# Peptides against a protein of PDB entry 4XPM: the designs that were tried, part 131

Target 1, 160 residues: chain A of PDB entry 4XPM
Amino acid sequence: VMLHSKNVKGFLENTLKPYDLHSVDFKTSSLQSSMIITATNGGILSYATSNNDVPKNSINEINSVNNLKMMSLLIKDKWSEDENDTEEQHSNSCYPVEIDSFKTKIYTYEMEDLHTCVAQIPNSDLLLLFIAEGSFPYGLLVIKIERAMRELTDLFGYKL
Target 2, 67 residues: chain B of PDB entry 4XPM
Amino acid sequence: DIKGTIAFDTHGNVIESTGVGSQRIEDIGDLSKVTLDAEGFAQVQGDSLLVHLYKRNDITLAVYTSA

## One batch from the design tools (peptide; made by RFdiffusion4, then SolubleMPNN)

Design b2_p21_6_s3 (from b2_p21_6, 7 letters changed)
Fold by OpenDDE base, seed 3:
Structure b2_p21_6_s3 (fold): chain B 160 residues (1-160), chain C 67 residues (1-67), chain A 21 residues (1-21)
Amino acid sequence: as target 1 above (160 residues)
Amino acid sequence: as target 2 above (67 residues)
Amino acid sequence: SLSEELDKFIKEMLDAIKEKF
């Protein structure tokens, strides 16, 4: 089944949900943002945000979208640099993973006071990007994005 | 009585932390170096607290107790 | 859910520790 834009949006919205570990009484905040962007230009193909209190077409919405665009571009640039840097790929901020038979990498990046992680959807021109508050632990963020990517098999191998 | 927990991955990054564990994130550096027994367990004394370690599937859980 | 899966795993580890010590 082909993943349509509306389905992608719904998927991203679902990824915003916090982790709640009742066994140890640990709960995170919701993700600030979840996006699928192009690996080439950092363009946003789809996104979801936990801040839904901004009126459409308002100045605040425009500013928030512009901020997301800037962040996505910066993260894409850093990701691109790291993909071309062997040393960075061996840092503790890089998690090589294999989903089924497809290999990819998860990178964690500190963006100001935010915790972010990004991963190339296997064999595709797309990146999945999570942006969270600084209180969201990186180890859990990595687990979250890895599990999320397993649900995006329809996008594996997607080329622009 | 459990005073807190820390779960961390093989990169030393936190998965979860609760209670006193949230204030002891710096312990991960030392805890990651602790030699575990054949079943994946260990106990280490940390300050006034006892730390119980268990590793499974690349996740280490540290449980802090008073004894 | 995804969190439920991890929670179950953590619970199992916690129980193992409780049993061990």
Scores: peptide ipSAE 0.759, ipTM 0.953, DockQ to the pose 0.897
Fold by OpenDDE base, seed 4:
Structure b2_p21_6_s3 (fold): chain B 160 residues (1-160), chain C 67 residues (1-67), chain A 21 residues (1-21)
Amino acid sequence: as target 1 above (160 residues)
Amino acid sequence: as target 2 above (67 residues)
Amino acid sequence: SLSEELDKFIKEMLDAIKEKF
């Protein structure tokens, strides 16, 4: 099944929503950004951001997009390095997970003052990337991205 | 009676924290080493507070109380 | 929602602790 660009964009926008655990009176901020990028070059295929205050085609929007491009490239490079590093794959920053019959890994990375996590969409050339504020706990961020990937079965096995 | 909470995963990363739990993230290192009973529970004295532990499906919840 | 799912799980754990102790 083919997932169209508009559907992907809507999905990413939905992932921006915060977690509200009112049973213990805990609530997060919204994600800063959510992206699908290529594992090969770190190119952004689709993205969503919670910063809706930036006018379209403004200098601020251009700077924001450029920042996302830089972050996606840096995270892709770090991910690629870790995929070839046994020690990193067994650190507390790597979560091996299985979705349906497919295996993948979730990595957490500190990017300046931001908390990020990235995971290869199972058996694909694509990465799902979440960027959050430093107040967003890593354990919750991992749960969030793992649950989100379960909704992207149409992209499992996607090759460029 | 609850003074705070910490939920954390098997990697020691925080899932949520509230109240005094938010100021005791460093407790996770010791709490993760506590031996739980057959049902997944434990009770540990920490500072002036009592910590009630329960683990299920790779998530541990710590509840801080005065008694 | 995903948030509601996790909240329900945490609530169940909290209730279990309250029952145990």
Scores: peptide ipSAE 0.759, ipTM 0.954, DockQ to the pose 0.872
Fold by OpenDDE base, seed 5:
Structure b2_p21_6_s3 (fold): chain B 160 residues (1-160), chain C 67 residues (1-67), chain A 21 residues (1-21)
Amino acid sequence: as target 1 above (160 residues)
Amino acid sequence: as target 2 above (67 residues)
Amino acid sequence: SLSEELDKFIKEMLDAIKEKF
């Protein structure tokens, strides 16, 4: 069954949920945002955000969406640069991973006071992007996005 | 008595931190170089705390105690 | 859930440390 737009939106909303590790009394905040964007130009295909208290059609909502667009484009550009830089691919900010025999990479990027990570959905023209507060550890963020990608097999090989 | 914890991956990035561990993220550099035994354990003395290490599936857990 | 899965894993590691030391 094909993953339609509404299904993708629901999936991204679920990824916002925090991690709660009771065994060591550790709990994160929710992700600020979760997005699927195009690898070609950083266009947002679908997104979810934690703060939905902003009135719709307000200036604040417009500014919030515009901010997501800006961050998406900036991260896409950095990702594109790193994909063409062998040294960057061997840094501690790059995690080569394999899912069902498909190889991809997870990158972590500091965006002002935010922690972000991005990964190309295997063999596709799409990127999965998580944006979290600075208190969200990068190692956990990487685990989170890897596990999330394993649930997006319907998008593997998706070409624009 | 556990005073704190740090879990980190093979890249030295934090997975979780609690208690005194949250104030000792810089310890990861040294902890990652510690030689583990055949079962993946080690015990090392910090500046003032004892650190118990265990690595499994590319994740290292450090537990800080007073003794 | 994913959180529960990781928590279980961390718990197992913590228990292993408690048993070892």
Scores: peptide ipSAE 0.760, ipTM 0.954, DockQ to the pose 0.878
Fold by OpenDDE base, seed 2:
Structure b2_p21_6_s3 (fold): chain B 160 residues (1-160), chain C 67 residues (1-67), chain A 21 residues (1-21)
Amino acid sequence: as target 1 above (160 residues)
Amino acid sequence: as target 2 above (67 residues)
Amino acid sequence: SLSEELDKFIKEMLDAIKEKF
């Protein structure tokens, strides 16, 4: 089964939705961005943003897209470093997880005032990346991305 | 009679916080060290609030009450 | 949804606490 670009885009858009825990009256903001990027170069394969009220070809849109490109590259670089650093893999910012017998790691990174979370899609050359406001707690962000990756089995093992 | 809640993971990172729990995130350090009973429960008396703890599947929920 | 799944889990934990104490 192959996941087409449109399907990936739709999936990422759905991940933007906030968590609403009615049982304890807790609700988050929407994710600012959700992306699938290449682990090699940090190139954006697909992305979704919660701020869709920016006119096309506007300066604001260009700035936002450029910002996403920069963040994806920076996070990819840090992820790559951490994947080769045993100490960082044992920090509280790294969550080893197993999905359908595939092992991967979820990393949380502070990016300025934003909370980010990135994980390699199991056995693939792709990373799933969530960008949220600083009010989005990291523990929940980790749960969110872990659960989301379970829906991306079609991308498991994807090689560039 | 719940005054607030904190849910946190095994890394001590917050999953959710509400009420007075949102103002007591620093409690996680101590709460994570509390010895739970065989069923995963514990009760800890704070300064003015009682904290009810329950851990299941690597998630700990702390419920703050006045009694 | 993912939110509903976690909410259900938290609710179960909350109920367990209410029953215990």
Scores: peptide ipSAE 0.760, ipTM 0.954, DockQ to the pose 0.860

Design b2_p21_6_s4 (from b2_p21_6, 7 letters changed)
Fold by OpenDDE base, seed 3:
Formats: sequence, C-alpha cells, structure tokens
Structure b2_p21_6_s4 (fold): chain B 160 residues (1-160), chain C 67 residues (1-67), chain A 21 residues (1-21)
Amino acid sequence: as target 1 above (160 residues)
Amino acid sequence: as target 2 above (67 residues)
Amino acid sequence: SLSEELDKFIQEMLDAIKEKF
C-alpha cells in the first residue's frame, strides 16, 4: 500500500505521542514536532506539531512554520556535514542501525534548549526528524525514531 | 524499597530515569564501567544507596535501593 | 503500542532484578 500524504501526516501525528511507562514512574512530554524533510534541501514534505492552538493563517502560525523550516534546514546541514565526516560518525551522537537489510544512522543534536534526532530513511532522499523538549532523554528519543522508521518501509529507497 | 531508577543505552544516554536516579545521571559514567556477572547482574555501593545493575539487549537498568 | 513494548521490557528487567537480589 502506497503511503499517501494524508497517511504520512497521520503517522507523524502519532509519533508525537509521549512515552508512558507504568513499570516505573516515568512519562515524557509529547514531541514538539515530527517531520519528514528532504535530505538535499531540508525542505519539509510533511510535519506534525503538538501545538495545535494556533489559528490557521495567523501570524503566529506563519512564525511557527518558519521556525520549523529554519530548524529543519539547520539540522539537515549538520546531518550532511556529519555524513561526510568519519569522525562524527564515530561519536556517541551517532547510532548506526540496521532495519531489515537496510542500513542507516540516527544522529542526536542539541538545538538550543531542544533535543532533536534525525535519521535518513534507508536508501532514500528523506530524513525523519523528531524535535522534543530538553527533558526528553536522548536514549529514548533514539529508540523512538528507530521504531518509527520501521513503519516507513514504503519510503525506503524513495528518491526525489 | 526502590528509591529510583536509571535506564541507559550503550552510548551512556538516558532512556528513562525516576526518583533519586533522576538526580544521579552522572553515575552513568561509572556504572557503565562496572563488570557484570555471567547473567548480566552487579551490585554497586554508592553513597547511602545500593545500586542493582542488570543489562539485557544493550540496555542497562540501574535500580537504587536503601539496602 | 511503542510505550507498551518498552514498558514490558523494563518490567521484565525489574522482575529479574527483584528475583536476583
């Protein structure tokens, strides 16, 4: 089944959900944002945000979208640099992973006071990007994005 | 009685933390170096708390107790 | 759910620790 734009949006919205562990007294906040962006230009193909209280076409919405665009571009640039830097790929901020037979990497980046992680959808020109509050632990963020990518097999190998 | 927990990955990054564990994230550096037994367990005395360690599938769970 | 999967795993680890010590 082909993943359509509406389905992608719904998927991203679902990724916003917090982790709530009952075994221990631990619960995260929702992700601030979840996006699929282009690896080439950092353009946003689809996104979801936990802030749904902004009226459409309002100046606040425009500002928030612009902020997401800026963050996506910055993260894409950093990711691109790291993909061309062997040393950065061996840092503790890089998680090489294999999903089925496809290899990819998960990077964690501190963006001001936010915790972010980004991963190339295997063999594609697309990146999955999670943006969370600083209280969201990186180890869990990595687990979250890795599990999320396993649900995006339709996008594996996608080329622009 | 459990006073707190820390779960962390092989990179030393936190997966979850609760109770006193949330205030002892810096312990991960030392805890990650602890030699585990054949079953993946260890006990470490830390300050006034005892830390029970267990590692499985690249996740280490530290449980802090008073004894 | 994803949370449930991890939660179950953590619970199993907790149980193992409780049994060990």
Scores: peptide ipSAE 0.769, ipTM 0.955, DockQ to the pose 0.894
Fold by OpenDDE base, seed 2:
Structure b2_p21_6_s4 (fold): chain B 160 residues (1-160), chain C 67 residues (1-67), chain A 21 residues (1-21)
Amino acid sequence: as target 1 above (160 residues)
Amino acid sequence: as target 2 above (67 residues)
Amino acid sequence: SLSEELDKFIQEMLDAIKEKF
């Protein structure tokens, strides 16, 4: 089964939705961005943003896209470093997880005032990346990305 | 009679916080060290609030009450 | 949804606490 670009885009858009816990009076903001990027170069394969009220070809849109590109590259670099650093893999910012017998790691990174979370799609050359406001708690962000990856089994093992 | 809640993971990172729990995130350090009973429960008396703890599937929920 | 899943889990934990104490 192959996941087409449009399907991936739709999936990422759905991940933007906030958590709303009615058991308690807790609700998050929407994710600012959700992306699938290459682990090699940090190139954006697909992305979704919650700020869709920016006109096309506007300076604001260009700036936002450029910002996403920069963040994806920076996070990819940090992820790559951590994947080769046993100390960082044992920090509280690294969550080893297993999905359908595939092992991967979820990393949380502070990017300026934003909370980010990145994880390698199991056995693939792809990373799933969530960018949220600083009010989005990291523990929840980790849960969110872990659960989201369980829906990306079609991308498991994807090699560039 | 719940005054607030904190849910946190095994890394001590917040999953959710509400009410007075949102103002007591620093409690996680101590709460994570509390010895739970065989069923995963504990009760800790704070300064003015009672904290009810329950851990299941690597998630700890702390419920703050006045009694 | 993912939110509903976690919410249900938290509710179960809340119920357990209410029953215990």
Scores: peptide ipSAE 0.769, ipTM 0.954, DockQ to the pose 0.870
Fold by OpenDDE base, seed 1:
Structure b2_p21_6_s4 (fold): chain B 160 residues (1-160), chain C 67 residues (1-67), chain A 21 residues (1-21)
Amino acid sequence: as target 1 above (160 residues)
Amino acid sequence: as target 2 above (67 residues)
Amino acid sequence: SLSEELDKFIQEMLDAIKEKF
Protein backbone atom coordinates (compact mmCIF):
# COMPACT_ATOMS: atom_id res chain seq x y z
CA VAL B 1 0.00 0.00 0.00
CA MET B 2 1.35 3.36 -1.05
CA LEU B 3 0.05 6.79 -0.26
CA HIS B 4 -1.72 8.42 -3.14
CA SER B 5 -0.51 11.81 -4.25
CA LYS B 6 -3.73 13.40 -3.13
CA ASN B 7 -3.41 11.87 0.29
CA VAL B 8 0.15 13.07 0.55
CA LYS B 9 -0.89 16.58 -0.37
CA GLY B 10 -3.58 16.50 2.27
CA PHE B 11 -1.10 15.22 4.80
CA LEU B 12 1.30 18.03 4.05
CA GLU B 13 -1.47 20.57 4.29
CA ASN B 14 -2.32 19.23 7.70
CA THR B 15 1.26 19.65 8.85
CA LEU B 16 0.96 23.38 8.22
CA LYS B 17 -1.20 23.77 11.31
CA PRO B 18 0.39 25.73 14.13
CA TYR B 19 1.08 24.56 17.64
CA ASP B 20 -0.99 26.08 20.38
CA LEU B 21 0.14 25.18 23.87
CA HIS B 22 -2.58 26.44 26.15
CA SER B 23 -0.83 25.05 29.19
CA VAL B 24 1.77 27.78 28.94
CA ASP B 25 -0.06 30.14 26.60
CA PHE B 26 2.36 29.61 23.75
CA LYS B 27 1.36 29.50 20.12
CA THR B 28 3.21 29.45 16.82
CA SER B 29 2.46 30.59 13.35
CA SER B 30 1.53 28.11 10.67
CA LEU B 31 4.33 26.54 8.74
CA GLN B 32 5.16 28.50 5.65
CA SER B 33 5.64 25.37 3.61
CA SER B 34 5.74 21.61 3.89
CA MET B 35 7.24 19.41 1.20
CA ILE B 36 8.27 15.96 0.24
CA ILE B 37 11.31 16.10 -2.00
CA THR B 38 13.72 13.63 -3.48
CA ALA B 39 16.94 13.08 -1.60
CA THR B 40 18.76 12.60 -4.87
CA ASN B 41 17.97 15.80 -6.71
CA GLY B 42 15.81 17.84 -4.39
CA GLY B 43 12.88 17.59 -6.72
CA ILE B 44 9.52 18.39 -5.21
CA LEU B 45 7.11 15.48 -5.26
CA SER B 46 4.44 17.20 -3.20
CA TYR B 47 4.08 20.44 -1.30
CA ALA B 48 1.74 22.62 0.68
CA THR B 49 1.95 26.30 1.56
CA SER B 50 0.15 28.42 4.09
CA ASN B 51 -0.61 31.04 1.47
CA ASN B 52 -3.15 29.44 -0.80
CA ASP B 53 -4.72 32.68 -1.91
CA VAL B 54 -2.56 32.84 -4.99
CA PRO B 55 -4.51 32.18 -8.17
CA LYS B 56 -3.58 28.97 -9.91
CA ASN B 57 -1.33 29.28 -12.91
CA SER B 58 -0.67 32.89 -12.07
CA ILE B 59 2.72 34.49 -12.24
CA ASN B 60 2.72 34.74 -8.48
CA GLU B 61 2.11 31.04 -8.13
CA ILE B 62 4.87 30.26 -10.56
CA ASN B 63 7.25 32.47 -8.66
CA SER B 64 6.23 30.89 -5.39
CA VAL B 65 6.74 27.40 -6.71
CA ASN B 66 10.06 28.38 -8.20
CA ASN B 67 11.13 29.75 -4.86
CA LEU B 68 10.20 26.48 -3.20
CA LYS B 69 12.15 24.60 -5.81
CA MET B 70 15.17 26.72 -5.11
CA MET B 71 14.90 26.30 -1.36
CA SER B 72 14.35 22.57 -1.64
CA LEU B 73 17.43 22.20 -3.77
CA LEU B 74 19.55 24.25 -1.41
CA ILE B 75 18.36 22.34 1.62
CA LYS B 76 18.86 19.03 -0.15
CA ASP B 77 22.42 20.02 -0.94
CA LYS B 78 23.10 21.01 2.65
CA TRP B 79 21.52 17.79 3.86
CA SER B 80 23.65 15.77 1.49
CA GLU B 81 26.76 17.48 2.73
CA ASP B 82 25.85 16.86 6.34
CA GLU B 83 25.08 13.21 5.69
CA ASN B 84 28.72 12.90 4.68
CA ASP B 85 30.03 14.89 7.64
CA THR B 86 30.21 13.10 10.96
CA GLU B 87 30.95 16.33 12.77
CA GLU B 88 27.77 17.93 11.50
CA GLN B 89 25.84 14.87 12.54
CA HIS B 90 26.96 15.46 16.12
CA SER B 91 26.02 19.12 16.19
CA ASN B 92 23.01 20.58 17.91
CA SER B 93 21.42 20.85 14.48
CA CYS B 94 21.19 17.10 13.99
CA TYR B 95 18.76 14.81 15.76
CA PRO B 96 19.20 11.08 15.30
CA VAL B 97 15.83 9.43 15.75
CA GLU B 98 14.39 5.98 15.51
CA ILE B 99 10.92 5.28 14.19
CA ASP B 100 9.62 1.73 14.20
CA SER B 101 13.16 0.41 14.35
CA PHE B 102 14.17 2.60 11.42
CA LYS B 103 16.91 5.11 12.01
CA THR B 104 16.89 8.54 10.44
CA LYS B 105 18.12 12.05 11.19
CA ILE B 106 16.42 15.39 11.52
CA TYR B 107 18.43 18.44 10.55
CA THR B 108 17.62 22.05 11.30
CA TYR B 109 18.79 24.77 8.96
CA GLU B 110 18.43 28.49 9.05
CA MET B 111 17.56 29.85 5.64
CA GLU B 112 17.78 33.61 5.71
CA ASP B 113 15.20 34.57 8.32
CA LEU B 114 13.37 31.26 8.10
CA HIS B 115 13.64 28.19 10.27
CA THR B 116 13.70 24.91 8.42
CA CYS B 117 14.05 21.27 9.26
CA VAL B 118 14.46 18.27 7.03
CA ALA B 119 14.42 14.55 7.62
CA GLN B 120 14.94 11.55 5.43
CA ILE B 121 11.92 9.32 5.41
CA PRO B 122 13.37 6.10 6.81
CA ASN B 123 15.12 3.88 4.31
CA SER B 124 13.79 5.95 1.42
CA ASP B 125 14.92 8.33 -1.28
CA LEU B 126 12.58 10.97 0.08
CA LEU B 127 12.95 13.91 2.43
CA LEU B 128 10.29 15.65 4.46
CA LEU B 129 10.91 19.38 4.68
CA PHE B 130 9.29 22.00 6.89
CA ILE B 131 9.78 25.72 6.41
CA ALA B 132 8.67 28.06 9.15
CA GLU B 133 9.07 31.63 10.27
CA GLY B 134 12.02 32.56 12.40
CA SER B 135 9.80 32.72 15.44
CA PHE B 136 9.12 28.99 15.25
CA PRO B 137 11.54 27.44 17.73
CA TYR B 138 13.78 24.70 16.42
CA GLY B 139 13.11 22.30 19.26
CA LEU B 140 9.43 22.40 18.53
CA LEU B 141 10.02 22.16 14.81
CA VAL B 142 11.98 18.97 15.36
CA ILE B 143 9.19 17.49 17.46
CA LYS B 144 6.72 18.43 14.78
CA ILE B 145 8.57 16.78 11.94
CA GLU B 146 9.33 13.67 13.98
CA ARG B 147 5.68 13.20 14.82
CA ALA B 148 4.73 13.85 11.23
CA MET B 149 7.24 11.32 9.99
CA ARG B 150 5.56 8.64 12.06
CA GLU B 151 2.50 9.05 9.87
CA LEU B 152 4.38 8.35 6.65
CA THR B 153 5.05 4.66 7.17
CA ASP B 154 3.74 3.90 3.70
CA LEU B 155 6.71 5.77 2.32
CA PHE B 156 9.28 3.99 4.42
CA GLY B 157 11.65 2.20 2.13
CA TYR B 158 10.43 4.05 -0.93
CA LYS B 159 13.05 4.05 -3.65
CA LEU B 160 12.97 6.10 -6.82
CA ASP C 1 3.12 33.06 40.51
CA ILE C 2 4.71 31.86 37.29
CA LYS C 3 6.60 34.65 35.60
CA GLY C 4 7.56 32.63 32.56
CA THR C 5 8.63 29.31 31.15
CA ILE C 6 11.20 27.77 28.87
CA ALA C 7 10.98 24.26 27.52
CA PHE C 8 14.04 22.97 25.73
CA ASP C 9 15.37 19.71 24.39
CA THR C 10 18.61 17.86 24.97
CA HIS C 11 20.28 19.89 22.25
CA GLY C 12 19.50 23.11 24.04
CA ASN C 13 16.99 24.15 21.42
CA VAL C 14 13.83 25.89 22.50
CA ILE C 15 10.54 24.05 22.37
CA GLU C 16 8.53 26.89 23.86
CA SER C 17 9.10 30.07 25.83
CA THR C 18 6.73 32.43 27.60
CA GLY C 19 6.89 35.46 29.82
CA VAL C 20 10.27 36.25 31.26
CA GLY C 21 11.47 32.97 29.82
CA SER C 22 11.25 34.43 26.35
CA GLN C 23 13.77 37.02 27.42
CA ARG C 24 16.08 34.53 29.05
CA ILE C 25 16.75 32.03 26.31
CA GLU C 26 20.43 32.45 27.07
CA ASP C 27 19.79 30.75 30.42
CA ILE C 28 19.44 27.41 28.66
CA GLY C 29 23.18 27.02 28.54
CA ASP C 30 23.46 27.07 32.30
CA LEU C 31 20.17 25.34 33.01
CA SER C 32 21.13 22.38 30.87
CA LYS C 33 24.13 21.81 33.11
CA VAL C 34 22.16 21.70 36.34
CA THR C 35 22.22 18.37 38.11
CA LEU C 36 18.73 17.04 38.61
CA ASP C 37 17.64 14.86 41.50
CA ALA C 38 16.54 11.26 41.16
CA GLU C 39 13.07 12.34 40.12
CA GLY C 40 14.31 14.82 37.55
CA PHE C 41 13.81 18.02 39.51
CA ALA C 42 16.01 20.91 40.50
CA GLN C 43 15.63 24.39 41.86
CA VAL C 44 18.03 27.11 40.86
CA GLN C 45 18.24 30.59 42.27
CA GLY C 46 18.73 33.19 39.61
CA ASP C 47 19.28 36.88 39.85
CA SER C 48 15.85 37.86 41.06
CA LEU C 49 13.89 34.82 40.00
CA LEU C 50 13.74 31.23 41.11
CA VAL C 51 13.90 28.60 38.40
CA HIS C 52 12.15 25.30 38.86
CA LEU C 53 13.43 22.57 36.58
CA TYR C 54 11.91 19.28 35.60
CA LYS C 55 13.10 16.89 32.92
CA ARG C 56 11.08 14.08 31.40
CA ASN C 57 11.49 12.25 28.12
CA ASP C 58 14.33 14.46 26.94
CA ILE C 59 12.35 17.64 27.54
CA THR C 60 13.34 20.07 30.25
CA LEU C 61 10.82 22.56 31.52
CA ALA C 62 12.02 25.62 33.38
CA VAL C 63 9.46 27.58 35.34
CA TYR C 64 10.42 31.04 36.52
CA THR C 65 8.90 32.35 39.72
CA SER C 66 9.63 35.16 42.12
CA ALA C 67 9.91 32.77 45.00
CA SER A 1 -3.77 16.39 17.52
CA LEU A 2 -0.04 16.67 17.75
CA SER A 3 -0.35 20.04 19.38
CA GLU A 4 -2.71 18.63 21.95
CA GLU A 5 -0.35 15.80 22.75
CA LEU A 6 2.51 18.11 23.48
CA ASP A 7 0.29 20.51 25.35
CA LYS A 8 -0.92 17.71 27.57
CA PHE A 9 2.63 16.64 28.19
CA ILE A 10 3.72 20.15 29.11
CA GLN A 11 0.74 20.45 31.41
CA GLU A 12 1.73 17.27 33.17
CA MET A 13 5.21 18.62 33.65
CA LEU A 14 3.83 21.87 35.00
CA ASP A 15 1.67 19.97 37.43
CA ALA A 16 4.61 17.91 38.54
CA ILE A 17 6.64 21.02 39.21
CA LYS A 18 3.82 22.63 41.13
CA GLU A 19 3.47 19.53 43.23
CA LYS A 20 7.19 19.23 43.85
CA PHE A 21 7.84 22.81 44.85
Scores: peptide ipSAE 0.770, ipTM 0.955, DockQ to the pose 0.877
Fold by OpenDDE base, seed 4:
Structure b2_p21_6_s4 (fold): chain B 160 residues (1-160), chain C 67 residues (1-67), chain A 21 residues (1-21)
Amino acid sequence: as target 1 above (160 residues)
Amino acid sequence: as target 2 above (67 residues)
Amino acid sequence: SLSEELDKFIQEMLDAIKEKF
């Protein structure tokens, strides 16, 4: 099944929503950004950002997009290195998970003052990437991205 | 009666924290080593507070109380 | 929602602790 670009964009926008745990009166901020990028080059295929105050085609938007491009490339490079590093794959920053019959890994990375996590969409050439503020706990971020990937079954096995 | 909470995963990473729990993230190292009973529960004395532990499906919840 | 799912789970854990202790 083919997932169209508009559907992907809407999905990513929905992932920006914060967690609100009324049971313990805990609430997060919204994600700063949510992206699908290529595992090969770190190119952005689709993205969403919570910063809706930036006018379209403004200098601020261009700077924001350029920043996302830089972050996606850096994270892709780090992810690629870790995929070839046994020690990193067994650290507390790597979560092996299984969705349906597919295995993948979720990595957490500190990017300046931001908390990020990235995961290869199972058996695909695509990565799902979440960027959050430093106040967003890593354990919750991992849960969030794992649950989100379960909704992307149409992209499982996607090859460029 | 609850003074705070910490929920954390098997990697020691925080899922949520509230109240005094937010100021005691460093407790996770020790709490993760506590032996739980057959049902997944334990009580641990921490500072002047009592910590009630429960683990289910790779998530541990620590509840801080005065008694 | 995803938030509601986790919140329900945490509530169940809280209830279990309250019953135990």
Scores: peptide ipSAE 0.768, ipTM 0.955, DockQ to the pose 0.897

Design b2_p21_7_s1 (from b2_p21_7, 9 letters changed)
Fold by OpenDDE base, seed 4:
Structure b2_p21_7_s1 (fold): chain B 160 residues (1-160), chain C 67 residues (1-67), chain A 21 residues (1-21)
Amino acid sequence: as target 1 above (160 residues)
Amino acid sequence: as target 2 above (67 residues)
Amino acid sequence: SFLDELPKLLEELLEALLKRM
């Protein structure tokens, strides 16, 4: 399976868009970040961020990228621990799901004041990771990442 | 007249909330235990509001009204 | 599309409930 970085980047950027329920007065903020990382080392293969007001090559941009790297590594580590913990897999923070006959799990993690959600792309060495503000409901975040994974079938079975 | 809404999943996590529903997230614990009819509906009388429930595809929607 | 699916799902739930109310 070939990973096409430009296509993936555009996809991740699209996932940043807020949810808007037109029939009622409910609209979320944009996701802070959307990433595909390796399950082995937590390395970022592709990412998108809604913080577009940061000047390129500025110290603020460097700090933001470094923060993403740190969060990715921390979440990967916790995910790895939970994948080896039966009790954690049965908590309310874990959602077993099936996509096109492939089984995977969605985990929700609180990271300081941020709401995060991570899931292994089915049968792959890749994780999809969403980072949102604390006002973003976890139930909606889970649905969002599940629906996103259903559109990443080309990455199913991807091995490093 | 709708005063607010709460949508939540089978884990009790919020999907969306509006109006008075945003201030009654704690109701999810009790609402999740309500027995629904064959079509997935129920009504629960609260303090001053009536809660209308509908569940389909593992998502429960609660709508708060005055009557 | 991905962004269209989520609103439709919740709107369908609301529509069904409103019909019953």
Scores: peptide ipSAE 0.371, ipTM 0.919, DockQ to the pose 0.772
Fold by OpenDDE base, seed 2:
Structure b2_p21_7_s1 (fold): chain B 160 residues (1-160), chain C 67 residues (1-67), chain A 21 residues (1-21)
Amino acid sequence: as target 1 above (160 residues)
Amino acid sequence: as target 2 above (67 residues)
Amino acid sequence: SFLDELPKLLEELLEALLKRM
């Protein structure tokens, strides 16, 4: 499946969907946000948010977008620090993973009352970032982002 | 009868929980240390519930029953 | 979708465990 740039937003929107096991009484909330950002500056290349009730160009929308920009920058900064910190890479908040022989790491970060996880798209200058409510289990969040990255093979090796 | 479940990863983070398992997240610390048999199974008698454990593919499932 | 894999795995774990109970 070819994922073109114009289709990235749609992909991210699909990642927002909640997890529902159905066989047992367990269902998550939707992700608040799903983003692809630059590893260099934390700039948002594409994003999706579950809160679509905000009118366009409203003050609430501006605040929401600004909040996403701030969070992406903060998470990028922490990710950058951890990528240069052996101790942090061995913490319980870091999940080394291998996808198609490419190694990357998934980090979980508390942001206010939110649960977030971020991972470098293998061999790229891009990060995939999930933001969820605090009720979203970290173990599931990690699995979710890993599986999502496996669908982004077209972005592997992407350099800015 | 199943009273609840907890699924958790090798880092001790919850993947999913149901029933009484949702109220027993703190059990993961102890459950993660339980010695499993060659097939990946174990049983642990708790205070009021029996915990059945199974691990495969780095995921541990704990099922709580009354007996 | 990528979300389909995990439920199946968890169900398999549950079924395997149920057989031993």
Scores: peptide ipSAE 0.372, ipTM 0.920, DockQ to the pose 0.805
Fold by OpenDDE base, seed 5:
Structure b2_p21_7_s1 (fold): chain B 160 residues (1-160), chain C 67 residues (1-67), chain A 21 residues (1-21)
Amino acid sequence: as target 1 above (160 residues)
Amino acid sequence: as target 2 above (67 residues)
Amino acid sequence: SFLDELPKLLEELLEALLKRM
């Protein structure tokens, strides 16, 4: 199975969109970033960011990309630790879910002032990672990533 | 007369909040313990506000109103 | 898209509760 970067990139860009409930006065910000990373070393295979106003090849762009790399690595490391810790898997920061008979887990992590969540794409070597502002509620973030993961069935079972 | 809302999941994490609900996130602990009727509804009198509860599909919605 | 599913669900919950208020 081949990972098609073009298709995945477009998908991740769509996940950035905020939720807007017109019946009540509630609207989220866009996700700061959305990524697919490797479970092995936290390498970024594809990503999308909400702020694309940074000039190309500028020092600011380089710094922003490097920041994403650092965050992805840190989250992967925490995820790896939790996957080997029974107590952490029973905390309120862990959501066991089942998609098409495949079991996986969604984890929420506070990264400084940012709200993040990560989930292993079922039976794969890939992680889906959302990064949002601190105002983005965790319960909504979990539902968002679960729904997104259900649309990535082509990546189920993907091995590096 | 809605003063605010909170929606939360079975882990006690917020899904959405509005109005006074955004200032009452700490209420989730108590609200999650409220016994609901057969249709998934309940009413609970708070400190100064009445809380209307409805749960379906593991999501609980709380609406705050004046008593 | 999946982005429309959750708002619909939350609005349905609100509507159901409003009917009982």
Scores: peptide ipSAE 0.377, ipTM 0.921, DockQ to the pose 0.839
Fold by OpenDDE base, seed 1:
Structure b2_p21_7_s1 (fold): chain B 160 residues (1-160), chain C 67 residues (1-67), chain A 21 residues (1-21)
Amino acid sequence: as target 1 above (160 residues)
Amino acid sequence: as target 2 above (67 residues)
Amino acid sequence: SFLDELPKLLEELLEALLKRM
């Protein structure tokens, strides 16, 4: 069963939730954004943002979406460069992972004051992208995106 | 008795931090180099704090206590 | 000893992390 667009949107919205460990005095902020973008062009196929209070079709929403488009393109470009750079793939910013026998990589990128991480959905033309505040620790962000990606098996092998 | 904690991964990136650990993220560089015993434990005497280390599942937990 | 509690603490941390995902 393939994930429908609405289901993907809802999934991404759920990824925005902050982590509150409760048992320990540690809590994160919500993710600013969660997106599925194309690995080819950095185009946004689906996205969710924490700022849902922005009126629809407002200039603020348009600007926000445009900002996401810009960031997605920039991150895609950086990802593409790193995928062709062996040294970068062995840096502390790259996490090789294996999901159901599929190999992929999680990259962490600092974008100005934001913490981001991106990963290619296994054997697909799609990237999963998380954008968080600078206070969100990278190690946890990586774990978060790995776990999220494991829930997107319907998109494994998706080609544009 | 715990003054704080830091959990970090094999890349030296923070997973979580609490208490004084949140102010000592820079310690990870040195803590990651500490040789752990066969059970994955170590103790490192710092300034005024004792750091207890345990690594499992590629995650290192550092707990800061007084000593 | 305190060291004996570290595994439990880590497991608790890990469990908490997993539950929130």
Scores: peptide ipSAE 0.209, ipTM 0.889, DockQ to the pose 0.062

